# Peptides against a protein of PDB entry 3KDP, part 17

Target 1, 230 residues: chain A of PDB entry 3KDP
Amino acid sequence: PFLIFIIANIPLPLGTVTILCIDLGTDMVPAISLAYEQAESDIMKRQPRNPKTDKLVNEQLISMAYGQIGMIQALGGFFTYFVILAENGFLPIHLLGLRVNWDDRWINDVEDSYGQQWTYEQRKIVEFTCHTPFFVTIVVVQWADLVICKTRRNSVFQQGMKNKILIFGLFEETALAAFLSYCPGMGVALRMYPLKPTWWFCAFPYSLLIFVYDEVRKLIIRRRPGGWVE

## One batch from the design tools (peptide; made by RFdiffusion4, then SolubleMPNN)

Design b1_p9_7_s3 (from b1_p9_7, 4 letters changed)
Fold by OpenDDE base, seed 3:
Structure b1_p9_7_s3 (fold): chain B 230 residues (1-230), chain A 9 residues (1-9)
Amino acid sequence: as target 1 above (230 residues)
Amino acid sequence: RPVFDPSPD
C-alpha cells in the first residue's frame, strides 16, 4: 500500500504503522503453520507424499501461496480504498498524482471528479476514513483462507494443525481490526477513523475471489503437478 | 461543505 502511494502519488491508503501491524501479524501465521505442519508430520509418521497426488506443504509452497494471496489481498484493500474515495467524489483516475495537492495544507480548494472543492481538513477526514476499511478489508479477505484450508482436497486431515493456527491468527487479526477500528484515539494515533459496519462486507467479493483462485490453483496443481502455480 | 459525506456510511 505504501509503495503504491509513493509510485502513483495517490492519497495514503493506509498508515505505515498499521501496515507493520498487518505484516507482523500476517507473516507469523504461515511461519507457525509451517512449524506445526512439520511437527505434526513427524508425530503422525505420515507416508511420503506423492508430488502428483498430494499437496506438499513446504516452505516454498507456503511462501508462494502466501505471496500470491497477499497480492490479491492488497488488491482487495485498494478496491475498498477506491470505492470509498469514489463514493466521496474522487474517481480512481483523479487520484493519480493528486497527493501533492492533497497533502498541501494550504490548498483548501482541491476539486474532486465532480468539481466539488475540498478543504484540507475534509480531505484528511476522507483519507483517514479509508485507512480503517482498508485494514479491515485485508482481514476479511484473509477469512477466505479459512475456507481454503478446509476445502483442500485430500488434505483436510493433514491441514488440521495448520487450520487451527490459521483460525487463531484470523481471530487475532479480527480482534485487532475491531480494536483499531473502534478504540478511542485511533483516529489520532493511527489515522484510523471508526468504520461503519456495512464496510466490513466490501471485501467479500475478494474473499470469494481468493477462494476461487485457490480452487483453480488446486485444480491446476492436480492436473499439472510441479507447475508454476505451486 | 462537500456534498459527499466523508464517512464510509
Scores: peptide ipSAE 0.019, ipTM 0.621, DockQ to the pose 0.378
Fold by OpenDDE base, seed 1:
Structure b1_p9_7_s3 (fold): chain B 230 residues (1-230), chain A 9 residues (1-9)
Amino acid sequence: as target 1 above (230 residues)
Amino acid sequence: RPVFDPSPD
């Protein structure tokens, strides 16, 4: 996500707070899940035949799946970002290379795709308006991961404890998203403005996409074990 | 000016 900001020179899609929340929340859930899976295996005396190799394989599979899902999540976030900016007159193509002028507080005549001039203050309001929806989009997309994990239990992975950890993680992320979105003063303090409930639904197509992606992936794995999509 | 209103209804 941050790399796209640098490469495309677009207005900042994510605030530092949202990035921090993702790094501390979303990205830690898989790691915790792996730790608990090992602990559960030890307690239940259900050790793999080769704990070292089997653990490594599982970690690789989880890492690959999470990496792919994470990319789709990022795409979902950027989609929301582009939708918000497009609704405010900034088409995606126009955003390319705009950052330099966008971030210059002395330029108050930045034109949108329709020739309207935007002051620095106006630009920053719409930019910061994107921060919360981007984060919320990621959280909502992760709800699909909960469903995916439940479905995986019956097909490939014995992830009973992982599901519990994911449920708690998703609950915490949702609570955090609600807090950051609706707590008074968050717009001023953290540049995370309150969000209309309707914007939570913007991520639902991507949640469905991830669900379909995972079902297709599982189908391929069932037909061809050890495939590249595993 | 911004068209998007993030404020809850």
Scores: peptide ipSAE 0.020, ipTM 0.631, DockQ to the pose 0.611
Fold by OpenDDE base, seed 5:
Order: structure tokens, then C-alpha cells, then sequence
Structure b1_p9_7_s3 (fold): chain B 230 residues (1-230), chain A 9 residues (1-9)
């Protein structure tokens, strides 16, 4: 998110506080889940022919999968961001290079894609309105990721422990999202304005995309055992 | 002016 903000010079899609909440609040449970998956894979796999190389390959595969899922999550957040801004008159193409004028508090006549002028205060309201939905989108997309992680384990014991971690993760992320979205004062303190419940559904297409992506990946792994996608 | 009203109903 921050890289696109710098490269495209668009209005800030995600605040620093929201980034911290994602990194510290939402990403911890997936990281713990992945750590348990690695520990269990080491127990169940027959002695790897080459323990050092096989561990390295597995770590690389997990890292690549996590990186790919993270990219899809970011795309989901940006989709929500662009939808909100488009509904307010700012088409994606118009946002390119707009940051300089957008962030200037002395410019009160920034035009949208339809020629409507926006004051600094109005622009900041719509910008901060994007922060909460962006965060919520990431949480909803992470629901799909967590569900995908559940389906990878073969043992009943592993499924049980993963289920508890998954349920806890889903609850924590959802509770955090609700708290940040609807607690009084969050708009002032964290620049995360309240969100209508309908915006929670904006992320669902991307959750479905992640689900489809993982199912396709699983199909490839099943057809090509020992491939680099495992 | 913003068309989007994020405020809860």
C-alpha cells in the first residue's frame, strides 16, 4: 500500500495506525498458524532424504504462498479504496498524481472527475473514510486465507489444533475490526471513521478469488506431486 | 461534497 502511494502519488489509501493494526493484530494469528504447520510437517514427513534442503524448500514455498496471498489481500484493499473514491466522483485515473493538491490544505477547489470542487476538509473526510473499509477488507480476505489453511492438514489432531487457532483468529480479527470501526472516538484518535455494514461485503469477491486460487493450487499439487508449488 | 455517507444509519 505504501509503495503504491509513493509511486502513483495517490491519496493515502491506508493510514499508519491501520497498517500497525494489520501487522500486529491481524497478521499474528496467520503467522502462528504457519509456524504450527511447519512444525507438524516436520513430524509427519518421513525422514527427508536431505533434511537441510527439504526444510529450505518448504520454507521457500510457504514464503512464496504467503507473499502471493498478501498481494491478493492488498489488491482487495485497493479495490475497496478505488470503489469508494469512484462513488464520490474520483475515478482511478484522476487520482494519479493528485496527492500533491489533495494534501494541500490551502487548496479548496480540487476538482473530481466530474468537475465538482472539493474543500480540504471534504477530501480528508473521504480519504479517512477509505481507511476503515480498507482494513475491514483485509480482515474479510484473511477469513478466506484462514479457512484455506484449515483444509491443508491431514491429521485429526492437527485439524483440531488448527481449528482452535483459526476460530480464535477469526474472532480476534473480527472483534478488532468492529472495535476500530464503531467505537466512539476512533475517527478522531485513529482517523478511522465508522463504516456502514454494507461495506463489509465489498471484499467478498476477493475472498472468493483467494479461495479459487488456493483450490487451483491444490489441484496443481495433486496432479504434479513434488512440484515447486507445494 | 462527498456523496458517500459512512455514518451508520
Amino acid sequence: as target 1 above (230 residues)
Amino acid sequence: RPVFDPSPD
Scores: peptide ipSAE 0.025, ipTM 0.636, DockQ to the pose 0.577; fails the geometry check
Fold by OpenDDE base, seed 4:
Structure b1_p9_7_s3 (fold): chain B 230 residues (1-230), chain A 9 residues (1-9)
Amino acid sequence: as target 1 above (230 residues)
Amino acid sequence: RPVFDPSPD
């Protein structure tokens, strides 16, 4: 989120503290679960013929999986961000380069995509309005990612401990999302306004898209072993 | 357009 904020010069989609909460609260448990899976897999696998190579492959696989999950999460968050801003009159193309004027408190006539002028206060309300849905979207996308990851790795179904850790992680991240979304004072402390329950569903089309994409990818891999999609 | 308020009513 922060990288795209810098590169695209768009209004800040998510606060740094919230990003830290995601990184520490939501990503850590999946990472631990993957580490345990690797450890359990290493225990169940015969002595690695080449411990260095197998460890490197596993570390690369974990790094790639983590990187891909992080990218998907970011994309999901940005999807919700763009939906909210579009519903408020700011189309995605209009947001590019808008940050400079958006963050300037002395400019009270920033135009949206439809020519409506927005005061600084109104813009900040919309900006902070995006934070909670962005976070919730990440959590919902993480649900989908974890389901997809479970379906990708038949070994995950065999590893009961990993599944328990993943399920616990999902519960924790969901509880954290609910806490940050609905606990009194979060709007002041974290600039996270409470959400209508309907906004929890904003990520579902994206999660479905990811699911469909992954299933199509799996189908292509199954039908064409060694294809470019591997 | 009114600012979208995702907050509970």
Scores: peptide ipSAE 0.023, ipTM 0.637, DockQ to the pose 0.611

Design b1_p9_7_s4 (from b1_p9_7, 4 letters changed)
Fold by OpenDDE base, seed 5:
Order: sequence, then structure tokens, then C-alpha cells
Structure b1_p9_7_s4 (fold): chain B 230 residues (1-230), chain A 9 residues (1-9)
Amino acid sequence: as target 1 above (230 residues)
Amino acid sequence: MPVFDPSPD
């Protein structure tokens, strides 16, 4: 998020506190849950692999897969950000280079894409309104990520949802997202304004994309064992 | 999100 913020010089889509909530609040329980995940049912049926070469290759492939998933998560967040700003009159093209004027408290006549003037306070309300949906989008995308990370080769439909800790993690992150989105005072304390329930659905296409991507990846691995996609 | 109306009442 910050890299795109710097490169595109757009208004900040995600606050520091929100990032900390992601890192500490939503990622910890899922990470613990993955540590307690049961081994894939097919591990016991596989022949011994070369521990030196196969470990290194596997680490690289895992790193690449997580990198790709992380990029899809970021895209989901930015999509939600741009949709919200567009609904408030700021088209994506107009946001390029706007940050300097956007963050200047002395400029109260920043024009949107339709020629409407926005005060500093109004702009900050819209900016902070984007923080919550961005966060919620990340959480919803993480649902798919956590589910797919349960297995490397087997489909989620084949392995099933056996890890109770993972299920608990999904509920915990959702509850946290709901708390931050709807608890009174979060707008002042965390600069996270209340979210309309409709915005929760903006992330669903990206969650589906991650799910489909991983199922296709796993299907390729099953059809071509020992391939570079594994 | 509520569409902010910047119009002065």
C-alpha cells in the first residue's frame, strides 16, 4: 500500500493503525492455526524426496505463491479504495498527483472529477472512510487465503475444514473487522469510520479469484507431479 | 459509504 501511495502520489488508502491491526489482530491467530493444521492425507503415500534439493525448491515456490496471493490482496484493497473515491466524485485518474493538495489543510477548494470543491475536513472524512473498507477487504480476502493455505496439493473440498483453530481464526478476524467498523468512537480513536454493510461484498470477487487461482494451481500440481508449479 | 454531499445547505 505505501509503495503505491508514494509512486502514484495518491491519498493514503490505509492508515498506520489499520496496518497494525492487520499485522497484530488478523494475522496472528491464522498463523497459529496453520501451525496446528493436520498433514495432508497423501503425505504418507509419497516416496521420500531428496531433502536438500526439494526443501529449497519448496521454500521458493511457497514464497512465490504467498507473494502472488499478497499482490491479489493488495489489488483487492486498492479496488475498494478506488470504488469508494469514485462514488464520492474522485475518479482514479484524478487522484494521481493529488496527494500534495489533498493533505494541505490550507487548501479548501480541491476539486473532484466533476468540479465540486472539497474542504480539508471533507477530504479527510472521505480518506478515513476508505480505511475501514480497505481493512475489511483485506480480511475478506484473507478468508480465502487461510482456507487455501491449509493444503499444498489437495483441494479444500478433499481435505475438509478439520482445523478448529483455523475456523476460530476466521471468526476472530471477522469479529475484529466488525468491531473496528461499527463500534462508536473508532472514527476518532483509529480514524476508521463506519462502513456500510454493502462494502463487505466488494472483496468477494478477489476472494473468489484467490480461491480459483489456488485450486487451479493445485490441479496442475496433481496432474504434473514434480513440476515447477509445486 | 454515504456519498458525501459537499453542497452547502
Scores: peptide ipSAE 0.007, ipTM 0.435, DockQ to the pose 0.158; fails the geometry check
Fold by OpenDDE base, seed 1:
Structure b1_p9_7_s4 (fold): chain B 230 residues (1-230), chain A 9 residues (1-9)
Amino acid sequence: as target 1 above (230 residues)
Amino acid sequence: MPVFDPSPD
């Protein structure tokens, strides 16, 4: 995701502090929760892993989790970013190359896609308004990601939501997102302005997409064990 | 803050 704003030279969609909050606040607790997840129903029927030959995590699983799912997460975040900026008068095409002028405090007449001039302060408010929904989008997409990471082969419907720690992690992550989004002073402290509650739902299509994608993948694996999608 | 008007001219 960060390569996109560097290459496109667009306004920064996600602040450093927000990134830190993701890494420390939203990723860590859920990741720990996965360590306590119940094994797949067939794990007790499998032979012990050979520690010399078998990797802890299949490279294919890693590539899918961090590649494909990560791409969908990034797309979700950037989609939310572009929608918010478009709703504020900045169409995606107009944002290309705009960052230099956007970040210059001495330029107070940056035009949007409709010819309206924006002061530096106004632009920064819009920029910081994008940080919160970008963050929330990531959190909402992570709900699906955490759920799908429970199993490699079994459907979520088969494995179920038995890990109370994971459920707590999802709740904690959501509570943190709500706190950062709505607590007074977060706009000043973290450059995360309050988010309209409706924006929580902006990420749901992407969360659903990840969920459906993984269920389809698992279905294929069940039908064709040892296939390239495993 | 500027008032965004999405209405086409």
Scores: peptide ipSAE 0.007, ipTM 0.404, DockQ to the pose 0.101
Fold by OpenDDE base, seed 4:
Formats: sequence, structure tokens, C-alpha cells
Structure b1_p9_7_s4 (fold): chain B 230 residues (1-230), chain A 9 residues (1-9)
Amino acid sequence: as target 1 above (230 residues)
Amino acid sequence: MPVFDPSPD
């Protein structure tokens, strides 16, 4: 999020502190949990042909997968961000390069995509309004990501949710999201305004899509081992 | 005013 903020010069979709909370509070425990996840039953039965090479390849593949997941999470968050801003009159294309004027408190006539002028205060309200939904979207997407990352080839339904640490991580992440969304003072401390519970469901389609996509991918891998989908 | 209000009532 922050990199895109810098590169695209868009309004900040999520505060740096909140990003840090994601990295340390939501991603760390799940990542650890995945390290303790039992290997897929089929992987455990396969003796590594070359322990050194296979380990290295596996580590690289894992790292790449986590990187991709992080990108998907960011995309999900940005989607929510763009939806909210679009609903408020700021189309994504109009946000490009707008940051300088957006963050300038002396400019009170920043125009949206429809020519409506926005005061600094109004812009900041909209900006901070995006933070909580952005974060919640990431969390909800992470639910799916964590579940799908538990396995490489096996379906979630086949592998099951046996990793108690992963389950705990999901609950912790959800609790953190709820805390950050509803705890008094978060609007001041983290620039996260309280979120209506209904908005949690806005991210569910993305989580579902990721889940379905990964299950389909895994299904294809199972049916066609060594295919391009691996 | 922002059109989107995710704040609880």
C-alpha cells in the first residue's frame, strides 16, 4: 500500500501504523503457523530426491507464494479503497498524482472526477474513512489466503483445519481487526474510523473468489500433475 | 460530505 502511495502519488489508503499492525500482528502469527503446518500427506510420503536442491526450490516457491499472496491482499485492499473513493466521486484515474493537492491543507477546492470541490477536511474524512475498510478487507482476504496456503495441492477439505496455531492466528487476526475497527480512539491514533459491521461483508466476495480460485487450481494440479498450473 | 459513511450509527 505504501509503495503504491509513493509511486502513484495517490492519497494514502492505509496508515503506516496500521500497515505495521498488519505485518506484525496479523501476518506474523499466521506465517509462523504455516511453518508448523503439517506437510501434505502426499509430500511427507515422498522422499526428497535431492534434499539440498529440493529444499532450496521449496523455500523459493514458498517465498514466491507468500509474495504473491501479499500482492493479492494489497490488491484486495486497494480495490476497496478505490470503490470507496469512487463512491465519493474520486475515480481511480483521477487519484493518480492527486496526493500533493490532497494533502495540502491550504487547498480547499480539490475537484473530484465530477467537478465537485472538496475541502481539506472533507478529503481527510474520506481518506480516513477508507482506512478501516481497507484494513478489514485485508483481514478478510487473509482468512482465505491463510486457509489456501495451508496446502499446496490438497484441498482444504482434504487437509482439514488441523493446525491449531493457524486457527488461533485467524481468530487473533479477526480480533485485532475488530479491536482496530471499534476501539475508541482508533480514529485519532490510527486514523481508522469505526466501521459498520455490514461493511465486513464487502470483502467476502474477494475471499470467496480467492478460495474458489485456489481450490480450482489445486483441483487442476491433482488431476494434471506437472501441468503449467503448478 | 462524503457519500460513503462506514461509521456505526
Scores: peptide ipSAE 0.008, ipTM 0.470, DockQ to the pose 0.566
Fold by OpenDDE base, seed 3:
Structure b1_p9_7_s4 (fold): chain B 230 residues (1-230), chain A 9 residues (1-9)
Amino acid sequence: as target 1 above (230 residues)
Amino acid sequence: MPVFDPSPD
């Protein structure tokens, strides 16, 4: 998010402190939960790893978790960001290069895509309003990510939701998201203003996309063992 | 054009 902010010169979609909260608050419990996931039904049918050639975490797993799924997560966050700004009069094309004027407190007549003038304070309210749903979008997408990452080959329908730590992780992420979104002072501390409850659903298409993507991937792996998608 | 409300609520 911060890199895109710099490269595209758009208003900051997510604050640095909020990013730290994601890294330290939302990712730890889910990561631990995966370590305690129950074995896949076919685990004993797999050949043992070669300790000389096979890594503990293979490149395929890393590529899936931080590459493909990560890109969908980022896309979901930015989608939510652009939707909110568009609903507040700033179309995506108008945001390109706007940062300089957006962040200048002495410019109180920045025009939106419809010619409405925005004061610095109004712009910052909208900006900080975007931070919260961006964060929430990441959390909601992580629900799907966390559920799919518990297995490599088995569908969630086959493996089930037996890991209590996983369920706790989902709860913890959701509770943290709610806390950061609605606790007084978060606007000042984390640049996260409260959002309408309806915005929690904005990420659901992307969560579904990740879920469907992984189910299709796993289906392909089951049908074509040793394929490039594994 | 209608005035947009930047408030989150």
Scores: peptide ipSAE 0.007, ipTM 0.492, DockQ to the pose 0.488

Design b1_p9_8_s1 (from b1_p9_8, 8 letters changed)
Fold by OpenDDE base, seed 3:
Structure b1_p9_8_s1 (fold): chain B 230 residues (1-230), chain A 9 residues (1-9)
Amino acid sequence: as target 1 above (230 residues)
Amino acid sequence: SELLEKLLA
């Protein structure tokens, strides 16, 4: 989010403190929960890792986590961001290069895509209104991400949802997201203004997309062991 | 709160 903010010179889509809340708050318990996941049914059929040649974290894992899934998460967040700004009169094309004027407190006549003028205060309200839904979008997408991380080859339907700690993690991150989104004072403290409940559903297509994508990937791996998809 | 604002700012 911050990289796109700099490169595209758009209004800040996600605040730094909000990012910290994701990294330290919502992701910690879910990540720990994966250590308690049951072994896959085929684990004993796999060759042992060679500790001299095989890294615990390989390029495939990094590519999957940060490349493929991370990109889908980012797309979900930015989709939410652009929808909110568009609903407030700022079309995506108009946002390109707007940051300089957007962040200038002395410019109180920034025009939206429809010619409406926005004061600095109004612009910051809209900006901070984007932070919360972007954050929530990430959390909703993380549901799918966490679930798909349960296994490398087996379908979630084969593995099941027996890990109670993982289930607790899903509830914890959701509860924390709700707390940060709706607790009084979060707008001032975290620049997270309250969101309409409907924004929680905005991320669902992306969460579903990740889930389906991973299930298809795992299906291909099961049918074609040693393929390029691994 | 002010310190957090300064860190955010």
Scores: peptide ipSAE 0.010, ipTM 0.428, DockQ to the pose 0.038
Fold by OpenDDE base, seed 1:
Order: C-alpha cells, then structure tokens, then sequence
Structure b1_p9_8_s1 (fold): chain B 230 residues (1-230), chain A 9 residues (1-9)
C-alpha cells in the first residue's frame, strides 16, 4: 500500500497506525494459534524432513505467502479504497498525482471527478474513512489466510476446524477490528473513522478467492506431488 | 459532502 502511495502519488490508502494495528493486534493471536493446530492426517505417512536440505521456509512458501496470497490481499484492500473514493466522487484515474494537492491544507478547492470542490477537512475525512475499511478488508481476507495455513496438503474440509484456539483467534481479530472501527474516539486517536457494517462484505470475494485458490492448489498437490504448484 | 455523509451514516 505504501509503495503504491508513493509511486502513484495517490491519497494515503492505509495509515501507519492501521498497519501497526494489523501487525500487533490482528496478526499475533491468530499466528500463535497455528502452533496448536493438529498434525495433518497423513503425517505418519510422510518422510521426515531432512534438516540439511529442507528449509523451514523455502522459496515456494515465500512465493505463495507474499507473492500470491499477499498480492490478492493487497488488491482487496485497494479495491475497497478505490470503491469508497469513487463513491465519494474521486475516480481512480483522478487520484493519480492528486496527493500533493490533497495533503496541502491551504488548498480548499480540490476538485473531484465531477467538478465538486473539496475542502482540506472534507478530504481528510474521506481519507480517514478509507483507512478503516481497508483495515477491515485485510482482517476479513486474513480469515481465509489463517484457515488455509492450517494445512500444507490436506483440504480444510479434511483437516477440519478442531483448533479452538484458532477459532478464538478469528473471533479476537474480528472483535478487535470491530472495536477499532466503531469505538468512539478512534477517528481522533487512530484516524479510523466508522464505516457501515456492509463494508465488511466488500472483502468477502477476495477472501473466497484466496480460499478457493488454496483449496485448488492443495488438490493439485495431492493429485500431482512434486509439481511446480507445491 | 452529501455523499460522505451517506457513507458515514
């Protein structure tokens, strides 16, 4: 998000505070919960890992986590961001290069895509209104990400949802997201303005996409072990 | 402004 902010010179889609809330608030408990996940059903049929050759974190895992899933997650956030700004009169193409004027508090006549003028205060309100749903989008996508991380090869339907701590983690991150989104004073303290509950559903297609993608990937791995998809 | 109010409502 920050790279696109710099390169495209668009209004800031996700503030540093919201990023911090993701890293420290919503990611930690779910990640720890994975330590309590049961072994895959076929674990006793697998060869032991060779510590000399098999990395704990290999290129394939990094590629999947950051290159694919992370990209889908980022796209989900940006989609939400662009939708909100478009609904407020700022089409994506108009946002390109707008940052300089957007962030200048002395310019109170920045025009949207429809010729409406926006004061600095109005622009900041809509900007901070984007931070919350971007954050929520990340959390919703993380639901799928956390669930798919339960297994390497088995389907989630085969592995099941027996880890109560993981379920608690999903609840905790959701509750935290709701708290940060709707608690009075968050607009001032964290620049996270309230959003309509319907915006929680904006991320669902991307969450579903990640889930389906991973299930298909795992299906391919089960059918063709040692393939490039593994 | 009206659009923003609708978004926040």
Amino acid sequence: as target 1 above (230 residues)
Amino acid sequence: SELLEKLLA
Scores: peptide ipSAE 0.007, ipTM 0.400, DockQ to the pose 0.260
Fold by OpenDDE base, seed 5:
Structure b1_p9_8_s1 (fold): chain B 230 residues (1-230), chain A 9 residues (1-9)
Amino acid sequence: as target 1 above (230 residues)
Amino acid sequence: SELLEKLLA
């Protein structure tokens, strides 16, 4: 988010506070829950890794986590951001280079894509209104991310949802996201303004995409062991 | 405040 913010000079899509809420709030319990996941049914049938060549954290794992899944998450967040701004009169092309004027408190006549003028206060309200849905989008996408992390090779349908701590984590992160989004005073305290419930559904296509992508990947691995997709 | 109400309506 910050890289695009700097390169494209767009209004800030995700605040520092919301990032901290993701890193320290919503993701902690789910991450811990993975430690309690049951072993895959075929683990004893697999060949042991070579400890000299096969690192626990390898380039393939990093590529999957950051280069594939992480990018899909970011796309989901930015999609939500652009939709909200477009509904408020700011088309994506108009946002390019707008940051300087957007963040200037002395400019009260910033025009949207339709010629409507926006005061500094109005612009900040819509900006902070984008932060919460972006955050919620990440949480919704994290549902799929957490579920796909249950297994390395087996389908989630083969593994099942037996980890009660993981299920608790999914509810906890969702409840926390709802609390941060709708609790009175969060707009002042955290700059997280409330959102329409419909915005929770904006991320669902991306969550589904992650899930389908990983299931297809795992299917390929099962059919062609030792392939480049592993 | 008025803008927020419009956004939430």
Scores: peptide ipSAE 0.011, ipTM 0.467, DockQ to the pose 0.349
Fold by OpenDDE base, seed 2:
Structure b1_p9_8_s1 (fold): chain B 230 residues (1-230), chain A 9 residues (1-9)
Amino acid sequence: as target 1 above (230 residues)
Amino acid sequence: SELLEKLLA
């Protein structure tokens, strides 16, 4: 998100403090919960790894976790961001290069895509209104990410939801997201203005996309063991 | 304030 902010010179889609809340608040507890996940049903049928040649975290896992899934997460966040700005008169194409004028408090006549002039205060309200749903979108997508991380090759339907700690982690991160989104003072402290509860559903298609994508990937691994996909 | 209300409604 921050890279696109710099490269495209668009209004800030996600604040730095909000990013820290994701990294420290919503990611750590769920990540620890994965340590308590039950072994895959077929794990005892596999040969032991060679500790000299086989890495626990290989390049393929890194590519999937931080590359493919990360890109889908970013797309979900930016989708929400662009929808909110478009509903307020700023089409995506119009946002390109707008940051300089957007952030200048002395410019009070920035025009939207329809010729409406926006004051600095109005622009900051809509910007900070984007931060919260972007954050919430990431959390909702993280639900799918955390669930798919339960297994390497088995379907979630085969593995089930037996990890009570993981389930607790999902509730914890959701409760934290709700707290940060709706608690009074968060607009000042974190630049996270409250949002309509309906915005929580904007991320669901992307969460589902990640889930389906990973299930298909795992299906391919089960059908073709030793392939490049695992 | 009015803009905020519209965004939250």
Scores: peptide ipSAE 0.008, ipTM 0.416, DockQ to the pose 0.341; fails the geometry check

